# Ledger of designs, part 52: peptides against a protein of PDB entry 3VA4

Target 1, 107 residues: chain A of PDB entry 3VA4
Amino acid sequence: EPIGQLRLFSGTHGPERDFPLYLGKNVVGRSPDCSVALPFPSISKQHAVIEISAWNKAPILQDCGSLNGTQIVKPPRVLPPGVSHRLRDQELILFADFPCQYHRLDV

## One batch from the design tools (peptide; made by RFdiffusion4, then SolubleMPNN)

Design b2_p11_7_s1 (from b2_p11_7, 6 letters changed)
Fold by OpenDDE base, seed 5:
Structure b2_p11_7_s1 (fold): chain B 107 residues (1-107), chain A 11 residues (1-11)
Amino acid sequence: as target 1 above (107 residues)
Amino acid sequence: SLDALLEALNS
């Protein structure tokens, strides 16, 4: 059962998409095998990872050395590669220029 | 929603 969700907001790429997040590593990237598959050229094949270790713990976001970066919107922050960022509920994230939002599912 | 993103950027 999914513990969280990553929402990709609608844009020029198309409509909104929601991706379930599970226990373990949820890879964000252009590769179709990624848990969060963002098939866009500006997204690295393996761009970032959201790791959820337990249902009652905040997920950890790490950039995987992506070409175009991972950023937190508020407060603004560029995530250095491999540095753990604890996600807050409703966190707004930019993968390259694609705006996303994490939220914890009420399960 | 995307409005939330806009609000975050404007605050």
Scores: peptide ipSAE 0.101, ipTM 0.756, DockQ to the pose 0.031
Fold by OpenDDE base, seed 1:
Structure b2_p11_7_s1 (fold): chain B 107 residues (1-107), chain A 11 residues (1-11)
Amino acid sequence: as target 1 above (107 residues)
Amino acid sequence: SLDALLEALNS
């Protein structure tokens, strides 16, 4: 069962999409085999990773050395590659210029 | 919400 959700907001790229997040590594990237597949040129093949452990359901977000970066919106922060960021419920994230929101599921 | 994100980006 999914522990969280990553919502990609609607935009010029298309409609809103919701991606389930599971225990372990959830890779965000342009590659089609990513857990969160964002098939857009500005997204790196392996852009970032959201890791969720069984003992701590608050995810850890890391940029994987992406070309166009990963940012937290509020408060604004650019994530250096490989630096762990603990995601808060309802946190707003930019992968390149694509706005997303993390949601912790009540499970 | 997207509105919340836009507000944050415009601050």
Scores: peptide ipSAE 0.105, ipTM 0.759, DockQ to the pose 0.035
Fold by OpenDDE base, seed 3:
Structure b2_p11_7_s1 (fold): chain B 107 residues (1-107), chain A 11 residues (1-11)
Amino acid sequence: as target 1 above (107 residues)
Amino acid sequence: SLDALLEALNS
């Protein structure tokens, strides 16, 4: 059962998509074997990781040294590679230029 | 939601 969700908003790339997030490491990247597979050229093969250690703890987002970066939208913040950022429910994230939203599920 | 995203981008 998923503990969280990452939503990719609709855009020129196509329709909205929702990705389930589970305990452990959820890799965001262009590679097809990523938990959150974003098959777009501006996304790095392994772009970022969302790690969930427990259902009642905030997930940790880390950029993996991506080419085009990972940013928090509000308040605006560029995430340095490898630095832990605790995700808040409903947090808006840019992977490169792709807007996403993290949502905590009630489990 | 998309509305929330738009609001955040406009802030």
Scores: peptide ipSAE 0.097, ipTM 0.754, DockQ to the pose 0.032
Fold by OpenDDE base, seed 2:
Structure b2_p11_7_s1 (fold): chain B 107 residues (1-107), chain A 11 residues (1-11)
Amino acid sequence: as target 1 above (107 residues)
Amino acid sequence: SLDALLEALNS
């Protein structure tokens, strides 16, 4: 069962999409095999990873050396590749130029 | 919401 969700906000690319997040590694990327598949050319094949170690722990976001980067919106922060960022509930994230939001699901 | 995001980005 999903314990988190990543929302891709609507934009020029199309409507809003919600992606379930599970225990373990949830890869964000352009490759169709990714848990969070963002099929856009500016997204790297394996762009980032959201790792959830336990249902009661904050997920860890890491950029995977993406071409166009991963950023936290507030407070503004560019994530260096491979550096762990603990996600807060309702965290706003940019994968390249695509705005997303993480939120914890109540299970 | 996207509205909240836009607000955050605008700040």
Scores: peptide ipSAE 0.104, ipTM 0.757, DockQ to the pose 0.034

Design b2_p11_7_s2 (from b2_p11_7, 8 letters changed)
Fold by OpenDDE base, seed 1:
Structure b2_p11_7_s2 (fold): chain B 107 residues (1-107), chain A 11 residues (1-11)
Amino acid sequence: as target 1 above (107 residues)
Amino acid sequence: SAAAAALAANA
């Protein structure tokens, strides 16, 4: 069952979408086989990864060397490739220019 | 906007 959720906010691309996040690696990217598939040209095929551990359910976000970057909104920070960022509940993230929000599920 | 609401809800 999902442990978290990543919400892609509505925009010019279309309506809001919610993606379940599971234990292990949840890849964010343009490739259709990604756990969080964002089929937009500004998103890299494998853009970032959200990894959830069995021992620590707080996800770790890493940019995978994406072209247009991964940013934390508050406080503003660009994530260097491969640098671990522990996601906080309700945290706002930009994949390229696409705003998303992480939500921890009560399971 | 949804983005503005999200920013406000975060803190």
Scores: peptide ipSAE 0.046, ipTM 0.725, DockQ to the pose 0.030
Fold by OpenDDE base, seed 2:
Structure b2_p11_7_s2 (fold): chain B 107 residues (1-107), chain A 11 residues (1-11)
Amino acid sequence: as target 1 above (107 residues)
Amino acid sequence: SAAAAALAANA
């Protein structure tokens, strides 16, 4: 069962989408076989990864050297490629220009 | 690995 969720907010691309996150690596990218598939041209094929080691540990977000970057919204921070960022519950993330939100599921 | 993922193409 999923341990977390990544929400893609609604926008010009269409309605909100929710993606389940599981133990291990959850790849975010344009490629259709990504765990979090964001089929938009500004998203890299393998854009970022959210790695969850345990249900009670903060996930780690890493940008994978994406073309258009990965950013934390508050406080604002651009994530250098390959540098681990520990996600907080309800954290707001930009993958390129697409706003998303991570939340932990209480399961 | 995380390192391998970080080396993925940016396209």
Scores: peptide ipSAE 0.023, ipTM 0.610, DockQ to the pose 0.122
Fold by OpenDDE base, seed 3:
Structure b2_p11_7_s2 (fold): chain B 107 residues (1-107), chain A 11 residues (1-11)
Amino acid sequence: as target 1 above (107 residues)
Amino acid sequence: SAAAAALAANA
């Protein structure tokens, strides 16, 4: 049972996709072995990480020094590499140009 | 932006 979910919104790349998030490190990246595999050239192989330490704690998002960056939409902000950002439920995130949304699951 | 439009459409 996943603790969270990352939704990749539909776009020119294709339809919407939902990725389950679990306890520990959920890597976002182009590499196929990533927890959140985004097989797009603008996504770094190891782009970012969403770490969930407990079901009742907000996940921590960190950019891993990606080429095209990780941004929070509201308020707009580029995440410096390695700086922890505590995700809020329903937070909107840009990995490169790909809009995503984090959702906390009520487990 | 295209990203903002996508978010508005899907969120």
Scores: peptide ipSAE 0.048, ipTM 0.732, DockQ to the pose 0.039
Fold by OpenDDE base, seed 5:
Structure b2_p11_7_s2 (fold): chain B 107 residues (1-107), chain A 11 residues (1-11)
Amino acid sequence: as target 1 above (107 residues)
Amino acid sequence: SAAAAALAANA
């Protein structure tokens, strides 16, 4: 059962997509085997990771040394590679130029 | 900004 969700907002690339997030490491990347597969050239094959260690703990987002980076929108922050960022519910994230939103699911 | 993110990133 998913514990969270990552929403990729609609844009020029296409419609909105919702990705379930589970316990463990949820890899964000261009590779089709990623938990959050974003098949766009500006996304690195292994772009970032959202790790959920427990259902009652905030997920940790880390950039994996992506080419075009990972940013938090409010307040604005570029995430250095490998630095842990605790995700807040409803947090807005940019993977390269792709806006996404994390939200916790009620389980 | 996306430009700042790209600059701070790797490959």
Scores: peptide ipSAE 0.028, ipTM 0.641, DockQ to the pose 0.198

Design b2_p11_7_s3 (from b2_p11_7, 7 letters changed)
Fold by OpenDDE base, seed 4:
Structure b2_p11_7_s3 (fold): chain B 107 residues (1-107), chain A 11 residues (1-11)
Amino acid sequence: as target 1 above (107 residues)
Amino acid sequence: SAAARALALNA
């Protein structure tokens, strides 16, 4: 059962896409086997990870040393590789230049 | 939402 959702906003790359997020590791990356597969050249094969634990349903986001980075929009912040960031509901994220939004699901 | 997208793209 999905605990959250990551929405990739529409853009020149194509339409909006929603990715379910589950307990454990949800890898964001260009590789097709990623939980959040973003098949774009500016996204690293393993770009970032969103980890959700059973005792804390608020996700932890970490950049995995991506080439083009991971940023939080508000307040603006570039995430250093490997540094944990606790995601807030409705938080806006940039993976490289791709805008996304995290949404907590009611479960 | 349109508002969220605008905010993200404006960063």
Scores: peptide ipSAE 0.166, ipTM 0.759, DockQ to the pose 0.039
Fold by OpenDDE base, seed 5:
Structure b2_p11_7_s3 (fold): chain B 107 residues (1-107), chain A 11 residues (1-11)
Amino acid sequence: as target 1 above (107 residues)
Amino acid sequence: SAAARALALNA
């Protein structure tokens, strides 16, 4: 059962996509076997990770040393590689220039 | 980018 969701907003790349997030590590990347597979050239094969330790704890986002970075939108901030960022519900994230939103599911 | 952020906020 998914605990969270990562929404990739629609754009020049195509339509909106929603990715379920589960307990453990949810890897974001261009590689097709990533939990959140973003098959775009500007996304690193393993770009970032969203780790959910428990259903009642905020997920942790870490950039994995990606080429084009991971950013928080509000307030704007580039995440240094490997540094833990606690995700807020409804948080807006840029993986490279791809806008996404984290959403906690009420399950 | 600033443009990407604006897109995210408007989505």
Scores: peptide ipSAE 0.154, ipTM 0.733, DockQ to the pose 0.042
Fold by OpenDDE base, seed 3:
Structure b2_p11_7_s3 (fold): chain B 107 residues (1-107), chain A 11 residues (1-11)
Amino acid sequence: as target 1 above (107 residues)
Amino acid sequence: SAAARALALNA
């Protein structure tokens, strides 16, 4: 069962969507085989990865050298490619211009 | 901005 969730907020692209996150690597990208498939032109085919090593450990977010970047909203920062960022519960993330939110599931 | 919208949606 999923132990985390990534929410894509509603926007011009359409309604809100929730993506389950599992142990291991959860790839975020435009490619349809990504765990978190965001089929938008501004998203790289393999844009970023959320790695969850254990159910009781904060996930790691890494940008994969995406064209349009990955940012943390608060405090605002651009994530350098390949640099590990520990996700906080309720973290707000921008993949290119698409706002998302990570949250840990209480399971 | 998209960031501002995200913050508003999270409120």
Scores: peptide ipSAE 0.149, ipTM 0.743, DockQ to the pose 0.036
Fold by OpenDDE base, seed 2:
Structure b2_p11_7_s3 (fold): chain B 107 residues (1-107), chain A 11 residues (1-11)
Amino acid sequence: as target 1 above (107 residues)
Amino acid sequence: SAAARALALNA
């Protein structure tokens, strides 16, 4: 069962989408085989990864050397490639220019 | 949605 959720907010690309996040590595990227598939040109094929090691631990977000970057909104941070960022519930993330939000599910 | 984004950003 999913432990978390990543929401892609609506935009010029289309409506809002919710992606389930599971135990292990959830790859964010343009490739269709990614756990969080964002099929947009500005998203790298393998853009970032959200790793969840346990239901009771904060997920770790890492940029995978993406072309257009990964940013945290509050407080603003640009994530250097490969540097671990512990996600807080309700954290707002930009993958390239696509705004997303991480939500911890009550499981 | 845009509204949801605004709410999230202001949360």
Scores: peptide ipSAE 0.163, ipTM 0.759, DockQ to the pose 0.031

Design b2_p11_7_s4 (from b2_p11_7, 6 letters changed)
Fold by OpenDDE base, seed 3:
Structure b2_p11_7_s4 (fold): chain B 107 residues (1-107), chain A 11 residues (1-11)
Amino acid sequence: as target 1 above (107 residues)
Amino acid sequence: SEAERLLALNS
């Protein structure tokens, strides 16, 4: 059962997509085997990781040394590679130029 | 787009 969700908003790339997030490591990247597969050239093969240790703990977002970076929208912040960022519910994230939103599911 | 609307609203 998924305990979180990452939404990729609609844009020039296409329609909105919702990706379920599970306990453990959820890799965000261009590679098709990623939990959150974003098949776009500006996304690194393994771009970032969202790690969820427990249903009642905030997920940890970490950039994996991506080429085009990972940013938090509000307050604006570029995430240094390998530095843990605890995600808040409804947090807006940019993977390269792609806006996404993390949502905590009520399970 | 929804992305643009949300980003504008949140900023």
Scores: peptide ipSAE 0.191, ipTM 0.765, DockQ to the pose 0.035
Fold by OpenDDE base, seed 1:
Structure b2_p11_7_s4 (fold): chain B 107 residues (1-107), chain A 11 residues (1-11)
Amino acid sequence: as target 1 above (107 residues)
Amino acid sequence: SEAERLLALNS
């Protein structure tokens, strides 16, 4: 069962999409094999990773050295590549210019 | 749109 959810908000690209997040590494990227597949040119093939462990279900977000970056929206913060950021419930994230929101599931 | 509002917040 999923431990969390990442929502891609609706926009010019199309309607909103929800991606389940599981224990382990959930890769965000343009490649179709990614757990969170964002098939857009501005997204790197492997853009970022959201890692969730069994002992601490709060996800850790890391940018993977993406071309167009990963940012926290509020408060604004650019995430340096490879630096761990603990996601807060309902946190708003930009992958390149695509707004997303993390939601912790009650499990 | 919601996406546009969020982008504005980041800018």
Scores: peptide ipSAE 0.188, ipTM 0.775, DockQ to the pose 0.048
Fold by OpenDDE base, seed 5:
Structure b2_p11_7_s4 (fold): chain B 107 residues (1-107), chain A 11 residues (1-11)
Amino acid sequence: as target 1 above (107 residues)
Amino acid sequence: SEAERLLALNS
Protein backbone atom coordinates (compact mmCIF):
# COMPACT_ATOMS: atom_id res chain seq x y z
CA GLU B 1 0.00 0.00 0.00
CA PRO B 2 1.12 3.57 -0.57
CA ILE B 3 2.94 5.33 2.23
CA GLY B 4 2.89 8.78 0.78
CA GLN B 5 1.44 10.81 -2.01
CA LEU B 6 2.77 13.37 -4.44
CA ARG B 7 0.15 15.75 -5.74
CA LEU B 8 0.68 17.63 -8.98
CA PHE B 9 -1.44 20.75 -8.74
CA SER B 10 -3.71 21.77 -11.56
CA GLY B 11 -2.42 24.18 -14.15
CA THR B 12 -2.27 24.90 -17.85
CA HIS B 13 -1.23 21.28 -18.30
CA GLY B 14 -4.53 20.04 -16.96
CA PRO B 15 -6.19 18.94 -13.75
CA GLU B 16 -4.62 17.88 -10.49
CA ARG B 17 -3.06 14.43 -10.36
CA ASP B 18 -2.19 12.34 -7.33
CA PHE B 19 0.62 9.82 -7.41
CA PRO B 20 1.00 7.15 -4.75
CA LEU B 21 4.46 6.74 -3.26
CA TYR B 22 5.72 3.39 -2.08
CA LEU B 23 8.66 1.96 -0.21
CA GLY B 24 11.77 2.20 -2.33
CA LYS B 25 12.58 4.58 -5.14
CA ASN B 26 9.80 6.58 -6.74
CA VAL B 27 11.22 8.17 -9.86
CA VAL B 28 9.81 11.48 -11.02
CA GLY B 29 10.23 12.12 -14.71
CA ARG B 30 8.89 12.53 -18.20
CA SER B 31 9.43 8.88 -19.04
CA PRO B 32 6.15 6.96 -18.98
CA ASP B 33 7.63 4.22 -16.82
CA CYS B 34 8.39 6.59 -13.96
CA SER B 35 6.46 6.13 -10.72
CA VAL B 36 5.53 9.78 -10.98
CA ALA B 37 5.18 10.29 -14.69
CA LEU B 38 5.04 13.95 -15.65
CA PRO B 39 4.81 13.88 -19.45
CA PHE B 40 5.90 17.44 -20.05
CA PRO B 41 8.81 18.62 -22.19
CA SER B 42 10.39 20.68 -19.41
CA ILE B 43 10.64 17.61 -17.19
CA SER B 44 13.69 15.42 -17.67
CA LYS B 45 13.13 11.77 -18.57
CA GLN B 46 14.41 10.92 -15.13
CA HIS B 47 14.14 14.17 -13.25
CA ALA B 48 14.26 13.30 -9.57
CA VAL B 49 13.73 10.48 -7.13
CA ILE B 50 11.78 10.22 -3.91
CA GLU B 51 13.14 7.37 -1.85
CA ILE B 52 11.19 5.98 1.06
CA SER B 53 13.30 3.58 3.10
CA ALA B 54 10.74 2.91 5.82
CA TRP B 55 7.18 3.91 6.63
CA ASN B 56 8.33 5.81 9.70
CA LYS B 57 11.16 7.72 8.03
CA ALA B 58 10.94 10.93 6.10
CA PRO B 59 11.33 10.40 2.35
CA ILE B 60 14.49 11.59 0.65
CA LEU B 61 14.22 13.72 -2.46
CA GLN B 62 17.13 13.98 -4.88
CA ASP B 63 17.36 15.78 -8.18
CA CYS B 64 18.86 13.50 -10.81
CA GLY B 65 20.72 16.16 -12.73
CA SER B 66 17.60 17.46 -14.38
CA LEU B 67 17.76 20.17 -16.98
CA ASN B 68 15.30 22.51 -15.32
CA GLY B 69 15.92 21.62 -11.72
CA THR B 70 14.10 20.72 -8.57
CA GLN B 71 13.26 23.28 -5.94
CA ILE B 72 11.67 23.47 -2.54
CA VAL B 73 9.08 26.23 -2.38
CA LYS B 74 9.03 27.25 1.28
CA PRO B 75 11.57 28.37 1.98
CA PRO B 76 12.84 28.66 -1.61
CA ARG B 77 15.78 26.38 -2.25
CA VAL B 78 17.29 24.89 -5.38
CA LEU B 79 18.32 21.30 -4.80
CA PRO B 80 21.82 20.51 -6.05
CA PRO B 81 21.90 17.33 -8.14
CA GLY B 82 22.31 14.19 -6.10
CA VAL B 83 22.07 15.91 -2.75
CA SER B 84 19.61 14.37 -0.34
CA HIS B 85 16.75 16.49 0.89
CA ARG B 86 14.56 15.08 3.64
CA LEU B 87 10.96 15.80 2.75
CA ARG B 88 8.70 17.31 5.36
CA ASP B 89 5.04 16.44 5.42
CA GLN B 90 3.10 18.84 3.21
CA GLU B 91 6.27 20.03 1.53
CA LEU B 92 5.82 22.01 -1.67
CA ILE B 93 8.15 21.12 -4.51
CA LEU B 94 8.80 22.46 -7.99
CA PHE B 95 9.94 20.01 -10.64
CA ALA B 96 10.96 22.43 -13.33
CA ASP B 97 7.99 24.81 -13.14
CA PHE B 98 5.44 22.24 -12.02
CA PRO B 99 4.27 22.70 -8.43
CA CYS B 100 3.70 19.59 -6.39
CA GLN B 101 3.08 18.67 -2.79
CA TYR B 102 4.22 15.68 -0.81
CA HIS B 103 2.19 14.38 2.06
CA ARG B 104 2.41 11.34 4.24
CA LEU B 105 -0.59 9.06 4.23
CA ASP B 106 -2.20 7.83 7.40
CA VAL B 107 -1.76 4.10 7.12
CA SER A 1 -4.79 29.19 -9.79
CA GLU A 2 -3.13 26.99 -7.21
CA ALA A 3 -0.12 26.63 -9.46
CA GLU A 4 0.25 30.39 -9.72
CA ARG A 5 -0.03 30.81 -5.98
CA LEU A 6 2.66 28.22 -5.35
CA LEU A 7 4.96 29.70 -7.97
CA ALA A 8 4.55 33.06 -6.29
CA LEU A 9 5.69 31.55 -3.01
CA ASN A 10 8.81 30.24 -4.72
CA SER A 11 9.70 33.60 -6.22
Scores: peptide ipSAE 0.205, ipTM 0.792, DockQ to the pose 0.046
Fold by OpenDDE base, seed 4:
Structure b2_p11_7_s4 (fold): chain B 107 residues (1-107), chain A 11 residues (1-11)
Amino acid sequence: as target 1 above (107 residues)
Amino acid sequence: SEAERLLALNS
């Protein structure tokens, strides 16, 4: 059962897409075996990770040393590689230039 | 679009 959702907003790449997030590590990246597979050239093969623990259901987002970075949209903040960022419900995120939103599911 | 709006917020 998913604990959260990551929504990729529509854009030049195509329509909106929703990805379920589970307990443990949810890797965001261009590789097709990623939990959140974003098959775009500006996304690193393993770009970032969203980790959700049983102790704290608020996810931790970390950039994995991606080429084009990971940013929080509001307030604007570049995430240094490997630095933990606690995601809030409805958090807006940029993976490279791709806008996404985290949504906590009521479970 | 929503994507464009979000990109603008980040700038």
Scores: peptide ipSAE 0.190, ipTM 0.778, DockQ to the pose 0.047

Design b2_p11_8_s2 (from b2_p11_8, 6 letters changed)
Fold by OpenDDE base, seed 3:
Structure b2_p11_8_s2 (fold): chain B 107 residues (1-107), chain A 11 residues (1-11)
Amino acid sequence: as target 1 above (107 residues)
Amino acid sequence: EPVVFDPSVLE
């Protein structure tokens, strides 16, 4: 069962989409095989990864050397490739220019 | 270059 969720906010691309996150590596990218598939040209095939080691630990977000970057929105911060960022509940993230939000599920 | 985004529009 999912222990987290990544929400892609609605925009010109279409309606909001919610992606379940599971234990292990959840790859974010344009490739259809990604756990979080964002089929948009500005998203790298393998853009970033959200790794969840346990339900009671904060997920780790890493940019995978994406072309258009991964950023934390508030406070603003560009994530260097391969550097671990611990996600807070309700964290707002930009994958390229696509706004998303992580939240922990209570299960 | 960081993307300019106002998070207030999401709240």
Scores: peptide ipSAE 0.037, ipTM 0.648, DockQ to the pose 0.180
Fold by OpenDDE base, seed 1:
Structure b2_p11_8_s2 (fold): chain B 107 residues (1-107), chain A 11 residues (1-11)
Amino acid sequence: as target 1 above (107 residues)
Amino acid sequence: EPVVFDPSVLE
C-alpha cells in the first residue's frame, strides 16, 4: 500500500497526475521505468529520489545530480546533489520547472 | 523571455 503521494500539478503539459510512493526508493525521472515518471525533456532520466523507510516513514528527498535541479518552494531552496532533505507533509517541490506536492497518507 | 514560476499560485 502507498505511504505517500506525489502530485504533479496541472499545467501546459497536461492534467494533474498523482503518483503513489512506497517504502524504499521512489525514483523521480524522465525514464519510463521510474516510480515517478515525468516524461519531459527538462527532467533528467534519473532526476531525484524520494526514499521512505519503515522506521519513520518521513520521506527523504535527494537530487541525483539533475541538470535542471530540484528546489523546495517554501522557503525557496535549491537542493545540492546528494544532500538529504526531509519532506514535510504538503511540501511543494520543483523538479526542474514542474511543480509538485508531497502528501503523506495516513495508513 | 523566460517565464518565472510564482509559487504563490499553489497556496
Scores: peptide ipSAE 0.038, ipTM 0.643, DockQ to the pose 0.269
Fold by OpenDDE base, seed 4:
Structure b2_p11_8_s2 (fold): chain B 107 residues (1-107), chain A 11 residues (1-11)
Amino acid sequence: as target 1 above (107 residues)
Amino acid sequence: EPVVFDPSVLE
């Protein structure tokens, strides 16, 4: 059962897409075997990871040394590779230039 | 001049 959701907003790439997030590591990347597969050239094969633990349901976001970066929108912040960022519900994220939103599910 | 993303359009 998913305990979170990552929404990719609609844009020039196409319509909105929602990705379920589970306990453990949810890899964000261009590779099709990623939990959150974003098949776009500006996204690294393994771009970032959203890790959710059972003892702390607030996800930890880390950039994996991506080419085009990972940013928090409000307040604006570029995430250095490997540095943990605790996601808040409804947080807005840029993977490269793709805007996304994290949503915590009530489970 | 860089284009700055306006997050209000997503809210």
Scores: peptide ipSAE 0.041, ipTM 0.648, DockQ to the pose 0.174; fails the geometry check
Fold by OpenDDE base, seed 2:
Structure b2_p11_8_s2 (fold): chain B 107 residues (1-107), chain A 11 residues (1-11)
Amino acid sequence: as target 1 above (107 residues)
Amino acid sequence: EPVVFDPSVLE
């Protein structure tokens, strides 16, 4: 069962979408086989990864060398490729220009 | 001039 959720907010691309996050690596990218598939041209085929090691540990977000980057919104920061960022509950993330939010599920 | 994202629009 999912340990977390990544929400893609609604926008010009369409309505809100919620993606379940599981233990292990959850790849964010344009490729349709990604755990979090964002089928938009500005998203890299394999853009980033959210790794969840345990239900009681904060997930780790890493940019995978994406073309248009991965950013944390509050406080604002651009994530260098391969550098681990520990996600906080309700954290807002930009994959390229697509705003998302991580939510920890009560499991 | 880059536009700064305001997260309050999402909250």
Scores: peptide ipSAE 0.043, ipTM 0.651, DockQ to the pose 0.165

Design b2_p11_8_s3 (from b2_p11_8, 6 letters changed)
Fold by OpenDDE base, seed 3:
Order: structure tokens, then C-alpha cells, then sequence
Structure b2_p11_8_s3 (fold): chain B 107 residues (1-107), chain A 11 residues (1-11)
């Protein structure tokens, strides 16, 4: 059962898409087998990872050494590769130039 | 670096 969600906002790429997030590692990347598959050339094959260790703990976002980076929007922050960032509910994230939003699901 | 994004457009 999903305990979180990552929303990819609509844009020139197409409509909004929602990706369920589960306990464990949710890989964000261009590769089709990623939990959050973003099939866009500016996204690295394995771009970042959202790890959820428990339903009552904030997920951890890490950039995986992506080419075009991972950023927190507010306040603005570029995430160094491999450095853990605890996601807040409703956190806005840029994977390369793709805006996304994490939110916790009520289960 | 990615293009600038204004989060206010999402509110």
C-alpha cells in the first residue's frame, strides 16, 4: 500500500502524473524500471532516490549523482550527491527542470 | 543548472 505520492506537474511534456511511493527505496529516473519513471532526456537513468523507512517518518531524498541535479524549490537548495534531505509534506522538488511535489498519503 | 521555477504558479 502506498504511503506517499510524488506528483509530476503538467507541462510541455504532457499532463500531470502521480506516482505512488512505498516503503523502501523509490528510485526516480529515466530508466523504465524506476519506481518513478520520468522518461525524459534531461533526467538521469537513476537520478535520485526517495527512501521511506517507516510510515511515521519523513522520507529521505538523495540525488544519485545526476547530470542535471536535484533541487528543493522553497527555500531554494541544490542537493549535493548522496546527501540526505528529509522531505516535508508538500515539498516542491526539481528533478532537472521538472517540477514535482511530494505529499504524504492519509491511510 | 535547471531553468528557474516560480513556485507561486502552483499555488
Amino acid sequence: as target 1 above (107 residues)
Amino acid sequence: MPVEFDPSVLE
Scores: peptide ipSAE 0.096, ipTM 0.748, DockQ to the pose 0.256
Fold by OpenDDE base, seed 5:
Structure b2_p11_8_s3 (fold): chain B 107 residues (1-107), chain A 11 residues (1-11)
Amino acid sequence: as target 1 above (107 residues)
Amino acid sequence: MPVEFDPSVLE
């Protein structure tokens, strides 16, 4: 069962989408086989990864050397490629210019 | 890099 959720907010691309996050690596990218598939040209094929090592540990977000970057919204911070960022509940993330939100599920 | 996003729009 999912431990977390990544929400892609609605926008010009279309409606909101909610992606379940599981233990292990949840790849964010344009490729259709990504756990979080964002089929948009500004998203790299493998853009970032959200790794959840345990249900009681905060997920780790890493940019995978994406072209258009990964940012934390509050406070604003561009994530250097490969550098681990511990996600807080309700964290707002920009993958390229697509706003998303991480939410920890009550399991 | 993309321009900063105002999250208040999403709240």
Scores: peptide ipSAE 0.125, ipTM 0.757, DockQ to the pose 0.196
Fold by OpenDDE base, seed 1:
Structure b2_p11_8_s3 (fold): chain B 107 residues (1-107), chain A 11 residues (1-11)
Amino acid sequence: as target 1 above (107 residues)
Amino acid sequence: MPVEFDPSVLE
């Protein structure tokens, strides 16, 4: 049962892709075993992590020291490595140059 | 490094 969803918008890389997010750690990265696998060279093998707690279903996003960074779009903010950012519903995120959007699944 | 993203494209 997914608690949230991360949408990778369509672009030159291809069509839109939706990734389910579950309780615990959802790793975002280029490695194929990541929960959110973004197989692109500008994405670090382990780029970031979206952690969802049973106590608070609002996800915590942390950059894992990625090469090309993680940004919040509105307002623009580069996330320092290891610093927690609480995601809001419909939050727009840039992993390197790939725009994504988080939305909560009301289940 | 990150490319500029215009969220207006989602409206």
Scores: peptide ipSAE 0.107, ipTM 0.741, DockQ to the pose 0.255
Fold by OpenDDE base, seed 2:
Structure b2_p11_8_s3 (fold): chain B 107 residues (1-107), chain A 11 residues (1-11)
Amino acid sequence: as target 1 above (107 residues)
Amino acid sequence: MPVEFDPSVLE
């Protein structure tokens, strides 16, 4: 059962997509076997990871040394590779140039 | 790096 959701906003790439997030590591990347598969050239094969340790804890986002980076939108912050960032509900994230939003689900 | 993103355009 998903504990969170990552929304990829609609854009030139196509319509909005919602990805379920589960306990453990949810890899964000271009590779099709990623939990959050973003099949776009500017996304690294393994771009970032969202780790959820428990349903009642904030997820941890880490960039995995991606080519085009991972950023928090508000307040703006570029995430250095491997540095933990605790996600707030409704947090806006840029993976390369793709805007996404984390949403906590009620479980 | 991508240009600055204005989140208000998504709200």
Scores: peptide ipSAE 0.109, ipTM 0.752, DockQ to the pose 0.202

